# Peptides against a protein of PDB entry 5OK6: the designs that were tried, part 60

Target 1, 215 residues: chain A of PDB entry 5OK6
Amino acid sequence: ELPGLDSQWRQIENGESGRERPLRAGESWFLVEKHWYKQWEAYVQGGDQDSSTFPGCINNATLFQDEINWRLKEGLVEGEDYVLLPAAAWHYLVSWYGLEHGQPPIERKVIELPNIQKVEVYPVELLLVRHNDLGKSHTVQFSHTDSIGLVLRTARERFLVEPQEDTRLWAKNSEGSLDRLYDTHITVLDAALETGQLIIMETRKKDGTWPSAQL

## One batch from the design tools (peptide; aimed at target 1 D179)

Design b2_p29_5_s2 (made by RFdiffusion4, then SolubleMPNN; from b2_p29_5, 18 letters changed)
Fold by OpenDDE base, seed 5:
Structure b2_p29_5_s2 (fold): chain B 215 residues (1-215), chain A 29 residues (1-29)
Amino acid sequence: as target 1 above (215 residues)
Amino acid sequence: DEEAARKAAYLSLKIAERNRVAEAAAARA
C-alpha cells in the first residue's frame, strides 16, 4: 500500500533525509531515471492517488547500455537524465512502486574531492597488464580518489605477485608512449588516468635490474 | 630524464609489438 501523497513528497524531497540532504563521503546513493521521477513528482503533487499520472514501477532501462552487463550509458547528466537519491529514499520508492523486473539498482558512492563531495557515477576502469605479457589483462574499477598505490597493490594481487617482488607502474598515454607513475601517493584523478587506459605493471628482475632498463 | 625516456621507449615498443601481433591475428581470423 502506498503512503499518502503528501507523506511521500515529504519523505523523498526533504532537505534533511531526502533528495536534498547533504552528501556524506562513503554513503550510497542511487540513480533514478529523470522522466519517471518527474512523473512521480507530478503524481504526488497532484494530490489524487487515483490520478492518471501514476508513475508505475521504477524503470531505469534508458540509462543502461545493455541488459547484460548493466553498464551505464556514457555522458549521462544529473538533472537531465537522472536524479540522485540517498539509500533510504531510494528504498522507500522501490518499496512503494517497485523496480522493473530483473533490473538492478544503480548504486554509486559519495567521494570526497579536494573542493567538493560528489556521487561518483562514473568510476575509472583500468586495464591492468604485466610488462612481460601485455595480452593478458585485468579490467578493474577504481575511484578517482583511489591512490596509485592502491592501483599497484590491486595489480599485484590480481597477478599473484609475491610480497618480496618489487613492482612499479607505467601508464600508456594518448600518444601511445608510456609515462611512469613515480608517485604512488597521488590519486587516479591526479594522475589523469581514464577509463580504458592501459596500465603496465613492471616487475623487477631477480638480478636487481628492471626489464625496461635492458636496452 | 634519459633513463625514464629509455624505459618508456622500451615499454612502448613492447606495446607496439603486442598491437602488431594482435592486428595480424585479427587479420588472419
Scores: peptide ipSAE 0.067, ipTM 0.608, DockQ to the pose 0.048
OpenDDE base, seeds 1, 2, 3, 4: peptide ipSAE 0.061, 0.062, 0.042, 0.050; ipTM 0.612, 0.614, 0.601, 0.611; seed 1 fails the geometry check

Design b2_p29_5_s4 (made by RFdiffusion4, then SolubleMPNN; from b2_p29_5, 16 letters changed)
Fold by OpenDDE base, seed 5:
Structure b2_p29_5_s4 (fold): chain B 215 residues (1-215), chain A 29 residues (1-29)
Amino acid sequence: as target 1 above (215 residues)
Amino acid sequence: AEEERKRAEYLSLKIAERNRVEEAARKRR
């Protein structure tokens, strides 16, 4: 059974646990399509539970670019295309109204940037490849706050690199040249890595030389 | 209130799981 309309409004829109609550790093937030949310607002503000303004189940279809990988469309804007809700509020809405059949929830994490907390709606998708086989890529998502060290470890894991093998990363820049990622302690953001960027893992040769040193 | 929250979360997760199963079934058709 649905809670009272006023109760729904208070539960979702409050400043402590609802839409307006402060962001906390590591917490999950969820995207809700803007039109659905506006219809819900109209419904609960209307005061008539039997009104024709009933929003139905949450439908985020317009936020997805495809229904295969459930990737978000590029360029979505908070407040225009979607609203962000903390996990508790999202779970309430889903429990009350349901979620469109087949659709996954759009869960995102709060990240801490130097001067702001933000829900990371678009994590960085990197194309990981080996220096000796550029045609075989692994697409992996990283937070902007993840270290280059994590990218390297992830690449090693995906390519099943043995622990004794030494590896390092190169990023293909916009000019088509390769920039070595020397500092593994900086973040993906600090390294200015972007979605779709090719990251090349170089493996040290058995003779102790690097393949790139021969160039 | 906490129990209600937990129930809502549980139901939400079950709905999401159902949706994933339905999508997987759709892809197999």
Scores: peptide ipSAE 0.153, ipTM 0.732, DockQ to the pose 0.010
OpenDDE base, seeds 1, 2, 3, 4: peptide ipSAE 0.065, 0.026, 0.076, 0.045; ipTM 0.582, 0.496, 0.588, 0.578; seed 4 fails the geometry check

Design b2_p29_6 (made by RFdiffusion4)
Pose (drawn by RFdiffusion4):
Structure b2_p29_6 (pose): chain A 215 residues (1-215), chain P 29 residues (1-29)
Amino acid sequence: as target 1 above (215 residues)
Amino acid sequence: SEAAREAREARAAEREERRQKKLAELLAP
């Protein structure tokens, strides 16, 4: 059952429960298509529960590239294309109005940057492959603030690399050559990695030589 | 050898520029 209009407003807009909730690293926020949010706002501020301004189910279809991979469209602007809600507000709105059938929520996380916190709407999607098959990829979203060491550990896990196998990473650049990702302590941002980039994990041979020594 | 060194230095400058540009976009209000 729907809460009253003022109750909905307080839950979604205010304090710890709503849009005014402070940004804390690691917390989840969700994207809501702006038209739908404005329609909900007009409804809850209108004083009439029976109004035709009732927004209906949340439908973020215009925010997605397609329904094959459900990727968020690039180039979206907060306040123009979408509004961010904390996880609780999103949960409440979905429980009240529903979410379009078959459509995934768009969940993003708050990250820490040198002097600010922000929701990382566009993390870096990396294609992780082993050197022996550059077409067999695990596509994984990493934060700009994640370390290269985390990228390596993730690649190892995704490919079930055994503990005794030694592995290291390369990145294929726009020129088609390879840049060695030497330092595991720096971040994806420091390494200037971009979405869609191919990250190649090579494995040391049993004799101690590396496949890349052949390049 | 000189041309290979200059190509490596150009690629490193491009990577640094991309890193700075992206950091500026992330720190934008």

Design b2_p29_6_s1 (made by RFdiffusion4, then SolubleMPNN; from b2_p29_6, 19 letters changed)
Fold by OpenDDE base, seed 4:
Structure b2_p29_6_s1 (fold): chain B 215 residues (1-215), chain A 29 residues (1-29)
Amino acid sequence: as target 1 above (215 residues)
Amino acid sequence: MAEELAKELAREKAKEEKREAILKKLLAP
């Protein structure tokens, strides 16, 4: 059963636990399509539960570029295209109104950037490849705050690299040049990696030489 | 050596500029 309209408003818009609550790193937040949210606001502010302003189920269709991979459209803007809700508020809305059949929730994490927390709406999608098979890529999502070490470990796992094998990463630039990712302790952001960028995992040869040394 | 250093510095600068651009995008609404 739907709570009272005032209760809904307080629950979702409450500054302590609702939409305006402080961001905390690692927390999950959810995107809600702006038009739906505005419709909901109008509904709960109208004071009539039987109003024609009933928002219906949450429908984030306009935020997705496709209904197969459920990737977000590029260039979405907070406050214009969507609003962000903390997990609790999102789950309340879903419980009350439902989510459009088949649509996944758009869950994103709060990340710690220099001097600010942000919900990372667009994590970095890297194309991981092996040096000896550049044509076979694995798309993997990373946070801008993830370390290069994590990228390397992930690549090793995806390519089933044995623990005893030495590996290192290269980033392919748009100009075609390759930059070696020497420091595994810096973040994806620090390395200036971008979505769609090719990351090449190089495996050391049994003779102790690196394949790239021959290039 | 000087030329190599200059190239390296230029590369690092370019990387930093790219990083800043990404960060700016992340901080945008």
Scores: peptide ipSAE 0.560, ipTM 0.884, DockQ to the pose 0.615
OpenDDE base, seeds 1, 2, 3, 5: peptide ipSAE 0.556, 0.556, 0.556, 0.559; ipTM 0.883, 0.881, 0.883, 0.885

Design b2_p29_6_s2 (made by RFdiffusion4, then SolubleMPNN; from b2_p29_6, 17 letters changed)
Fold by OpenDDE base, seed 1:
Formats: sequence, C-alpha cells, structure tokens
Structure b2_p29_6_s2 (fold): chain B 215 residues (1-215), chain A 29 residues (1-29)
Amino acid sequence: as target 1 above (215 residues)
Amino acid sequence: SEEEEERKKEREEKKKKLREEKLAKLLAP
C-alpha cells in the first residue's frame, strides 16, 4: 500500500534519514535515475494521488551500459543523470513503486577520501593475472580506499596460492612497462591504479629466486 | 645512471599527476 504523498515526501527527503542525510563511511547508497526521481517529486508535491504525474516503477535502464553485466555508463553525473538515496529510502521507494523487472539495484558504498565522504559510484576494476599465465585474467572490483595488501590477498585467493608461497604485485603502466607495488599499505588511489589496469602477481620460485629477476 | 634517475622521476611525476586527476574526478559533483 502506498503511504500518503506527504508521508512519502517526508520519508525520502527528511534530512535525518532521507536523501539529505550525512554520508557515513561503509554505508550503502543506491542510484535512482534522475527523471524518474523528478517525476516522483512532482507526484508527491502535487498532492493528488490520482494525478497523471504518477512515476510508475523505478527504471534505471538509461544508467546501464548493458543489460548483461549491468555496468554503469561512463561519465554519469550526480544531480544530472541520477540521485543518491540511502538504503532505507531506496527500499521504501522500491516497496511503494517497484523496480523494473530483472533490473538489479545500483548499490554503492560511501568511502572516506581526504577530508570528505563520497559515494563511490565507480569502483576500480582490476585485471588480476599470474606472471606465468598472462592470458587468464580475473576481473575484480576494489574501492579506491582498499589497500594494495587487499589486492594481493585477493589475487592469492583467486589463484589458489598456498600460504607458504611468497607473492608480489606489479602494475602495467600506460607506457607498457611494469611498476612494482612495493608498499602494500598504500591504497589503490595512492597507487594510481585505474579500471582495466593489468595487475601481475609474481610468485617466488622454489629456489628462492623471483621470475622477474631473470628477465 | 643519471638517465635512470630521470626516468624514475618522470614516472613518479606521471603517477602523482594521475593520482591527482583521479582524486579530482572522485571529488567532482
């Protein structure tokens, strides 16, 4: 059952729990297509539940690049293409209006950047490979705030590396050369890693030598 | 070598610039 229009407005736009609430690191927020949201605003502000301004089901189709992997289009802008809602507000709207059939929610996390919280709309997708098999990549999503240590652990897990095996990472740069990721405590952002970048996990040989030392 | 140090410095400067550009993009409205 749909709540009264004033109740909907207060629930979604309330600055304490709605769209205008402060961002908190680690919380989930959801993207809503801008035109749908504006239609909803017009509907609930109009005061007539039978108005022709009824927004219908939430449809984020215009935000997706494809309906197979459900990747976002590049270059989407907050306030122009989409609005961000906290999880509670999103779930209310979905319960009231529904979400387009088969379409996944666009969930994103709040991250802590230098002196600001942001919803990370575009996490970093890295191509993880082993030094001895560059043809088998694992695409893994990371936050810009994730450590290189997490990238390394994730690579070890994906490649089923035994705990006793020593591993290290290289990043392929724009010049096609390999930069060693020495410091595992810095973030993906600090390392300047980008979506689509190749990250090579090197495993130490049983003789104690590194494969790269022989290149 | 002096050339290797210069190349290293250039790579570090490029990495710094890329990080700054990425951060600016993340902070954009």
Scores: peptide ipSAE 0.319, ipTM 0.804, DockQ to the pose 0.747
OpenDDE base, seeds 2, 3, 4, 5: peptide ipSAE 0.303, 0.312, 0.306, 0.319; ipTM 0.797, 0.800, 0.799, 0.801

Design b2_p29_6_s3 (made by RFdiffusion4, then SolubleMPNN; from b2_p29_6, 18 letters changed)
Fold by OpenDDE base, seed 5:
Formats: structure tokens, C-alpha cells, sequence
Structure b2_p29_6_s3 (fold): chain B 215 residues (1-215), chain A 29 residues (1-29)
């Protein structure tokens, strides 16, 4: 059952627990398509529950570029294309109005950037490959704030590398050459890794040598 | 060796520029 219109407004828009609440690193926030949200605002501000301004179910279709992988369109802008809601507020709206059938929620994490928290709408999608099979990639999402060490661990897990095997990463740069990712403590952002970038996991040979000359 | 070092520094500079551009995008509203 839908709460009263004033209650809905207060629950979603308040600055303490709603849309305007402070961001906290690691928390989940959700994208809501802007036009739907504006329709909802008009509905709850109108004061008539039976109004023709009823927004219907949440539909984020315009935010997606595909319905297979549910990737977001590039260049979406907060406040223009979508609004961000904390998990609690999102779940309230979904419970009240529903979500369009088949659409996944657009969940994103708050990350800590220098001197500010932001919802990371566009995580970095890296193409992980092994040095001996460059044709088979695993696409994995990482935060810009994730360490290269996490990328390496993730690659090892995806390729079922045994703990005793020694591995390291290379990134294919825009010039087509390979840059070795020496420091595993720096972030994806610091390493300037980008979506669609090929990351090559090299496994050390049993003789102690590296296959790097073959890359 | 000097040329290799120069090329390394140029790559490092490009990475830093790219990092700053990405950070700017992340910080944009």
C-alpha cells in the first residue's frame, strides 16, 4: 500500500536519510531516471493520490544502452538524466511503485576520492587476459579506487591460478605497447586504467623466467 | 639509456594527465 503523499515526499527527499543525505564510502546508491522522478515529485506534491500525475513503475530504460548486459549509456549526467537515491529510499520507491519488469536496479557504490565522496556511476571495466591466450578475455568491473593488487588477485581467481604460481600484470596502452604494472598498491585511477583496456596477466615459468619477450 | 629514460618520463607524464582527466570526470556533477 502506498503511504500518504506527504509521507512519501518526506521519506525520499529528507536530507538525513533521503536523497540529500551525506554520502558514505562503501554504501550502495541507485540511479532513477530523471523524468520518472520528476513525475513522482509532481504526483506527491500535488496532494491528490488519485491524480493523473501518478508516475507508474520505475522505468530506467532510457539510461541503458543495451538490454543484454544492462550497460549504462555514456555521458549520463546527475540531475539531468538521473537522480541518485540511497538504498533505503530506492527500496521504498520500488516497493511503492515497482520496477519495470526485467530491468535490473542500477546499483552503484560510494567511493572515496581526494577530499570527496562520490557515487561511482561508471566503474572501470577491464579486459583480463592471460599472456598465453590473448584471445580470451574476462570483462571485470573495478572501482577507480581499487588497487592493482585487487586486479591481480581477481585475475588469478578468474584464471584459476594456483597460489604457488607467480603472476604479474601488464596494461596495453593507447600506443599498443605494454606498460608493466609494477606497483600493486596504487589504484586503478592512479594507474590510469580505462574501460575496455586490456590487462595481461603473465605467469612466471617453472624455470623462473618470464614470458614477457613473447608479449 | 637516456632515450629510454626520456620515453619513460613521457609515458609517466601522459599517465598523469590521463589520471587528472579521469579524476575531473569523476568529480563532475
Amino acid sequence: as target 1 above (215 residues)
Amino acid sequence: MEEEERKRKEREKKKEEKREETLKKLLAP
Scores: peptide ipSAE 0.530, ipTM 0.882, DockQ to the pose 0.716
OpenDDE base, seeds 1, 2, 3, 4: peptide ipSAE 0.527, 0.525, 0.523, 0.529; ipTM 0.881, 0.879, 0.881, 0.881

Design b2_p29_6_s4 (made by RFdiffusion4, then SolubleMPNN; from b2_p29_6, 11 letters changed)
Fold by OpenDDE base, seed 4:
Structure b2_p29_6_s4 (fold): chain B 215 residues (1-215), chain A 29 residues (1-29)
Amino acid sequence: as target 1 above (215 residues)
Amino acid sequence: DAAARAAEEERRKKREEKRKKTLAELLAP
């Protein structure tokens, strides 16, 4: 059952628990398509539950570039294309109005940047490959704040690398050159890794040599 | 050796520029 319109407004827009609440690193926030949200605002502000301004189910279709992988369109702007809601507020709206059939929620994480928290709308999608099979990539999402060490661990896990095997990463540049990711403590951001970039996991040979030493 | 060092420095500069750009995008309103 839908709560009263004033109660909906207070629940979703309340600065303590709603849209205006402070961002906290690691928390989940959700994108809501701007036009739907504005329709909802108009509905709850109108004071008539039977109004023709009823927003219907949440529909984020215009935010997606495809309905297969549910990737976001590039260049979406907060406040223009979407609003951000904390998990609690999102779940309330979904429970009240529903989400369009088949659409996944657009969940994003709050990340810690220098002196500010932001919802990371566009995490980095890396193409992980093994040095011996560059044609088989595993696409994995990382935060800009994730360490290169995490990228390496993730690559090892995806490729089922045994604990005793020694591995290292290379980033392929757009120019075709390879940069070795020596420091595993720096972030994806610090390493300037970008979406669609090929990350090559090199495994040390049993003879103690590296495959790249033969290139 | 000198040419290789120069090339590596240029790559480092490009990475720094990309990092700055990405950070600016992340910090954009």
Scores: peptide ipSAE 0.545, ipTM 0.899, DockQ to the pose 0.777
OpenDDE base, seeds 1, 2, 3, 5: peptide ipSAE 0.532, 0.540, 0.527, 0.536; ipTM 0.892, 0.896, 0.891, 0.893

Design b2_p29_7 (made by RFdiffusion4)
Pose (drawn by RFdiffusion4):
Structure b2_p29_7 (pose): chain A 215 residues (1-215), chain P 29 residues (1-29)
Amino acid sequence: as target 1 above (215 residues)
Amino acid sequence: SAADEMLAELKAEARARLAERRAAEAEAE
């Protein structure tokens, strides 16, 4: 059952429960298509529960590239294309109005940058492959703030690399050549990695030689 | 927003450092 209009407004807009909730690293926020949010706002501010301004189910279809991979469209601007809600507010809105059938939520996380916290709406999507098959990829989203060491550990896990196997990473650049990702302590941002980039994990041979020594 | 500007600036610095490193390696070769 729907809460009253003022109750909905308090839950979604105010304090710890709503849009005013402070940004804390690691917390989840969700994207809501702006038109739907504005329609909800007009409805809850209008004083009439029976109004035709009732927004209906949340539908973020215009925010997705397609329904095959459900990727968020690039180039979206907060306040123009979408509004961010903390996880609780999103949960409440979905429980009240529903979410379009078959459509995934768009969940993003707060990250820490040198002097600010922000929701990382566009993390870096990396294609992780082993050197022997450059077409067999695990597509994984990493934060700009994740370390290269995390990228390596993730690639190892995704490919079920055994503990005794030694592995290291390369990145294929826009010129089609390879840059060695030497330092595992720096971040994806420091390594200037971009979405869609191919990250190649090579495995050391049993004799101690590396496949890349052949390049 | 300011947070977005800060992030853009960090990305631009990282790209510049990468370019410098690649140029130094090409000269060494």

Design b2_p29_7_s1 (made by RFdiffusion4, then SolubleMPNN; from b2_p29_7, 14 letters changed)
Fold by OpenDDE base, seed 5:
Structure b2_p29_7_s1 (fold): chain B 215 residues (1-215), chain A 29 residues (1-29)
Amino acid sequence: as target 1 above (215 residues)
Amino acid sequence: SEADELLAKLKKEAKKKREERRKKEEEEK
């Protein structure tokens, strides 16, 4: 059964555990489509549980670019296209109203930027490839705050690289030039890596030489 | 938001630093 309308409002909109709660790095937040959320607000503020303003199940369909990969549309704006809810509030709404059948939740992590927290709605999608097979890309999402070392480890794992094999990364620029990612301790953000960018994993040859002349 | 503006700024600064490094590496070859 649905809780009382006032109880729903207090549970979701409170400043301590609801929509207005402080962001904390590493926590999960969820996107809710703005029109659905406004419909829910109108319903719970109306005071009539039998009202025609009942929002129905949560449907985020308008936020997705496609229903295959469930990628978000580009250029979505908080407060205009969606609202952000902490995990507890999201799970309450899903429990009360349901989520559209087959539609995944839109979970995002809070990241730490210099002196501010942000829900990272758009993580960086990198195209990981091997130097010897540029046609077989693996798309992997990374946080802007993830290290280049994590990108390298992820590439090694995805390509089943043996622990004894030496590897390094190159980033392909839009102009076609290649930048070597020397420092593995800097972040994806500091390395200026972007969504859709090709990241080439080079594997050292058995003779100890690097195949960089083929890049 | 302030956070969005900061992220955009940091991305721009990172790009600039990357371009400056590339130019330096090209001048040293």
Scores: peptide ipSAE 0.591, ipTM 0.910, DockQ to the pose 0.917
OpenDDE base, seeds 1, 2, 3, 4: peptide ipSAE 0.589, 0.584, 0.580, 0.589; ipTM 0.910, 0.910, 0.906, 0.910

Design b2_p29_7_s2 (made by RFdiffusion4, then SolubleMPNN; from b2_p29_7, 17 letters changed)
Fold by OpenDDE base, seed 5:
Structure b2_p29_7_s2 (fold): chain B 215 residues (1-215), chain A 29 residues (1-29)
Amino acid sequence: as target 1 above (215 residues)
Amino acid sequence: SEADELLKKLKEEAKERRKKRLEELRKLE
C-alpha cells in the first residue's frame, strides 16, 4: 500500500537516507528515469492521492540501449536523463509503484576517485579471452578503480585456470598491437582500458615457455 | 559534475600515457 504523499516525499528526498544523502564508496545506487521521477514529484507534491498525476510503475526503458543485454545508452546525464537514488530509497519506490515487467534495476556502485566519490554509471566492460581460443569471450564489467590484478584473477576464474598455472594479460589496442599489462597493481583507469577492449589471458606452457614468445 | 570532469581528465591522462608506452614499444620493434 502507498504511504501518505508527505511521507513518500520525506522518505525519498531526505538528506540522511534519500536522494540527497552523501555518497559512500562501495554502496549501491540506482538510476531512475528523469521523467518518471518528475511525475512522482508532482504527484506527491500535489496533495491528492487520487490525482491524475499518479506516476505508475517505474519505467527506465528510455535509458537502455537494448532490452537483451540491458546496456545503458551512451552519454546519459545525471539530472537530465536520470536521477540517482540510494538502495533504500530505490527499494521504497519499487515497493510502492513497481518496476516495469521484465526490466532489471539499474544498479551502480559508488567509487572513490582522488578526493571525491562518484556513482560509476559506466563501468568498463572488457572482453576476456584466452590466447589459444580468441573466439570464446567472457564479457565482464570492471570498475575504473579495479586493479589489473583483479582483472587477471577474474579471467583465471572464468577460464577455470588451476592455481599452479601461470598467467598474464595482454590488451589488444585499436591498431591491432598487443600491449602487455605488466603491472598488476595499477587500475583499469590507469591502464587506460576501454569498454569493448579485448583482454587476452596468456597461460604459460608446461615447458616453462610463453606462447607469445614463439610467435 | 566535478566528479565527471575529474574522471574524464584522469581517463585522458591515462590514454596519453598509453599512447607514449605504445610509441616506445614500436621503437623496440
Scores: peptide ipSAE 0.569, ipTM 0.901, DockQ to the pose 0.936
OpenDDE base, seeds 1, 2, 3, 4: peptide ipSAE 0.566, 0.563, 0.561, 0.564; ipTM 0.901, 0.900, 0.898, 0.899; seed 2 fails the geometry check

Design b2_p29_7_s3 (made by RFdiffusion4, then SolubleMPNN; from b2_p29_7, 16 letters changed)
Fold by OpenDDE base, seed 5:
Structure b2_p29_7_s3 (fold): chain B 215 residues (1-215), chain A 29 residues (1-29)
Amino acid sequence: as target 1 above (215 residues)
Amino acid sequence: SEADELLEKLKKEALEKRKERREERRKEE
């Protein structure tokens, strides 16, 4: 059973716990397609539960590029294409109205930037490869705030690298040059890594030499 | 948004710093 319209409005639009609440780093927020959200607003503001303005199930289909990988379209704008809701508010709406069958929630994390928080709608997708097998890539998403150390650990895990093996990363530039990622404590953002960028994991040889030193 | 603009600014600054570091290393080799 749906809660009363005034109760729905207060739970979702609340400035302390709803849509207008402050962003906090590490929290999950969810995207809701703008047209659906506006339809819901009109419904709950209308005061008639039997109104023809009933929004139906949440459907974010227009935000997806495809229904295979459920990747977001590029260039989506907050307030135009979607609204952001905190996890509690999202779960209320889903419990009340449902989510379109087979469609995943669009969950995103709040990241900390200098003096401001942001919901990271577009994390960085990196193509992880080994230096000796450039044809076998693993696409992995990272936050702009994730460390290069995390990228390296993730690459090691994906390629089943043993703990005793030494590894390091190279970023391939658009010009074809390679930049070694020396500092593993800097972020993906500080390293200027971009979506679609090839990240090469180099493994130290058993003789103690690096493959790149022979090039 | 202000946050989006800041992120884009920081990306540009990071890219320039990466280029500078690359140029410095190339001069040392």
Scores: peptide ipSAE 0.598, ipTM 0.910, DockQ to the pose 0.849
OpenDDE base, seeds 1, 2, 3, 4: peptide ipSAE 0.593, 0.593, 0.592, 0.594; ipTM 0.909, 0.909, 0.908, 0.909

Design b2_p29_8 (made by RFdiffusion4)
Pose (drawn by RFdiffusion4):
Structure b2_p29_8 (pose): chain A 215 residues (1-215), chain P 29 residues (1-29)
Amino acid sequence: as target 1 above (215 residues)
Amino acid sequence: TPEEFFQTILENEWRIATEEQIEEWSAAN
């Protein structure tokens, strides 16, 4: 059952429960298409529960590239295309109005940058492959603030690399050549990795030689 | 920083191989 209009407003907009919740690293926020949010706002501020301004179910279809991979469209601007809600507010709104059938939520995380916290709406999507098959990829989203070491550990896990196997990473650049990702302590941002980039994990041979020595 | 990362890559000649060489290298393994 729907809460009253003022109750909905307090839950979604205010304090710890709503949009005013402070940004804390690691917390989740969700994207809501702006038109739907504005319609909800007009409804809860209108004083009439029976109003035709009732927004209906949340539908973020215009925010997605397609329904095959459900990727968020690039180039979206907060306040123009979408509004961010903390996880609790999103949960409440979905429980009240529903979410379009078959559509996934758009969940993003707060990250720490040198002097600010922000929701990382566009993490870096990397295609992780082993050197022997450059077409067999695990597509994984990494934060700009994740280390290259995390990228390597993730690639190892995704490909079930055994503990005794030694592995290291390369990145295929826009010129079609390879840049060695040598330092596992730096971040994806420091390494200037971009969404869609192919990351190649090579495995050391049993004799100690590396496949890349052949290049 | 990215500038430091790419400088290290260039000074150590760690940017290698053409696209064709990489495809041939992958097929050979």

Design b2_p29_8_s1 (made by RFdiffusion4, then SolubleMPNN; from b2_p29_8, 19 letters changed)
Fold by OpenDDE base, seed 4:
Structure b2_p29_8_s1 (fold): chain B 215 residues (1-215), chain A 29 residues (1-29)
Amino acid sequence: as target 1 above (215 residues)
Amino acid sequence: SPEEYREYLKKNGLIFGTEEQLLELSKSL
């Protein structure tokens, strides 16, 4: 059952748990297409439940690049293309109005950046490969706040590298050259890694030499 | 550089170039 219009407004827009509440690192937030949200605002502010301004089910179709992988379009802007809602508010709206059939929610995490919290709308998708088999890639999603060490560990796991094997990472830069990721304690953001970027895991040879030293 | 860093953040949708965001970023650099 739909709550009263005033109750809906208070639940979604209140300062404590609503749309404008402070961001907290690790929390889930959800994207809502802006046109739908504005229609909802008009509906609940109108004071007439039977109004022709009823927003219908949530439909984020315009935010997606495709309906196969449900990847977001590039360049979406908060406040222009979508609004962000905390998980509780999102679930209320979905329960009240429904979500378009077959369409997944657009869930994102709050991350901690220097002096600011942000919802990470575009996590980084890296292409992980081995130095000796560049044709076999594993696409893995990382946060900008994840360490290079985590990227390395993830690569080792995906390629079933044994614990005794020594490995290191290289990133293919925009110029096509390889930059070695020496410091594993810096973040994906600090290393300026981007979606679609090739990350090469190099494995040390049994003779103790690195394959790249011969290039 | 700070400028490259800002462009990276914008490109990756971490900031949208508002004056407030730019001020916050400036404090972190």
Scores: peptide ipSAE 0.346, ipTM 0.739, DockQ to the pose 0.023
OpenDDE base, seeds 1, 2, 3, 5: peptide ipSAE 0.339, 0.318, 0.344, 0.055; ipTM 0.738, 0.768, 0.748, 0.714

Design b2_p29_8_s2 (made by RFdiffusion4, then SolubleMPNN; from b2_p29_8, 19 letters changed)
Fold by OpenDDE base, seed 5:
Parts: C-alpha cells; structure tokens; sequence
Structure b2_p29_8_s2 (fold): chain B 215 residues (1-215), chain A 29 residues (1-29)
C-alpha cells in the first residue's frame, strides 16, 4: 500500500535514513534512474495522489548496456543519469511502486578511499591468467580498495595453486610491458589497475627459479 | 596517479619485458 505523499517524501528524502544519509563503508546502496526519480519527486511534492505525475514502476532500463549480463552503461554520472539510495529507501520505493519485471536491482557497495567515502558504481574487472597459458583468462571483479594480496589469493584459488607453490603477479601496462606487483599490501587503486587489464600470475619453478628471470 | 606509480616501478626496476619477452614467458615452463 502506498503511504501518504508527505510520508513518502520524508521517508526517502531525509538525512538519517534516506538519500541524504551519510555514506558508511561496506553498506549497500542502489541506483535509481534519474528521470523516474524526478517523476517520483514531482508526484509526491504535488500533493495530489490522483495526479497525472504518478511515476509507475521503477525502470532502470536506460542504465543497462544489455539485458543479458545486466552490465551498466559506461560513463554514467550520479545526479545526471541516476540517484543513489540507501538499502532501506530503495526497498521502500520498490515496495510502493514495484520494479520493472525481470530487471535486477543495481546494488553497489560503499568503499572508503583515503579522503572520501564513495559508492563504487564501477568496480574493477581484471583478466587473470597464468604465465604459461596467457590465452586462458578468468575475469574477476575487485574493488579499487581491495589489496593486491587479495588479487593474488583470488588468482591462486581460481588456478588451483597448491599452498606450497610460490606465486607472484605482473600487470600488463599500456606500454606492452609488465609491471611487477611487488607490494601485496597496496590496493588495486594504488597499483593503478584498470578494468580489462591483464594480470599474469607467475609460478615459481621447482628448482627455485622464476620463469621471468631466465628471459 | 598511474603515471607516478609507473615512474616508481621504473626507478625500482620492477618493470619487465617487451611484448616478445611476455610471449617468451608463456613458452618457458
């Protein structure tokens, strides 16, 4: 059941639990298509429940590049293309108006950067490969705030590397050379890793030598 | 920045290889 228009506005547009709520690291936020949100604002601010400004179901279709993988379009901008809502506010809107049939919610996490908290709309997709089989990649999503150590552990897990095997990472850079990801304590952001970047896991030989040291 | 990071890697000798060396790495078991 739809609550009163003033109650909807106060529930969604407030500084404690609504859109204006402070970001907190690890929390889930949701994207809402901007035109729908503006239509909703006009409806609830108009004060007439029977007005022609009724927004209908939430429809995020314009934010997706495809309906197969439900990937977001590149270059979407907060406040222009979409609005961010905390989980509670999103769930209220969905309960009141519904979500377009078949569309998944666009859930994203708040990350903590050195000087700011941000909803990470575009996490990094890395192409993980082994040094001896560059043609077989595993695409894995990481946060910009994830450590290189996590990338390494994830690569080891995906390639079923035994605990006793020693491994290290290289990133293929824009110059066509390899950047050694030596420090595993820095983040994906600190290492300047980008979506679509090739990350090579090198495994140490049984003789204690590295394959790359013989090139 | 990415550029500053790469500069640091170059200074530390942590950048490896040409495209040919990368391909050669795949040939080395």
Amino acid sequence: as target 1 above (215 residues)
Amino acid sequence: SAEEYRKKLREEGLIFGTEEQIKALSASL
Scores: peptide ipSAE 0.275, ipTM 0.840, DockQ to the pose 0.679
OpenDDE base, seeds 1, 2, 3, 4: peptide ipSAE 0.230, 0.170, 0.148, 0.029; ipTM 0.829, 0.804, 0.788, 0.558

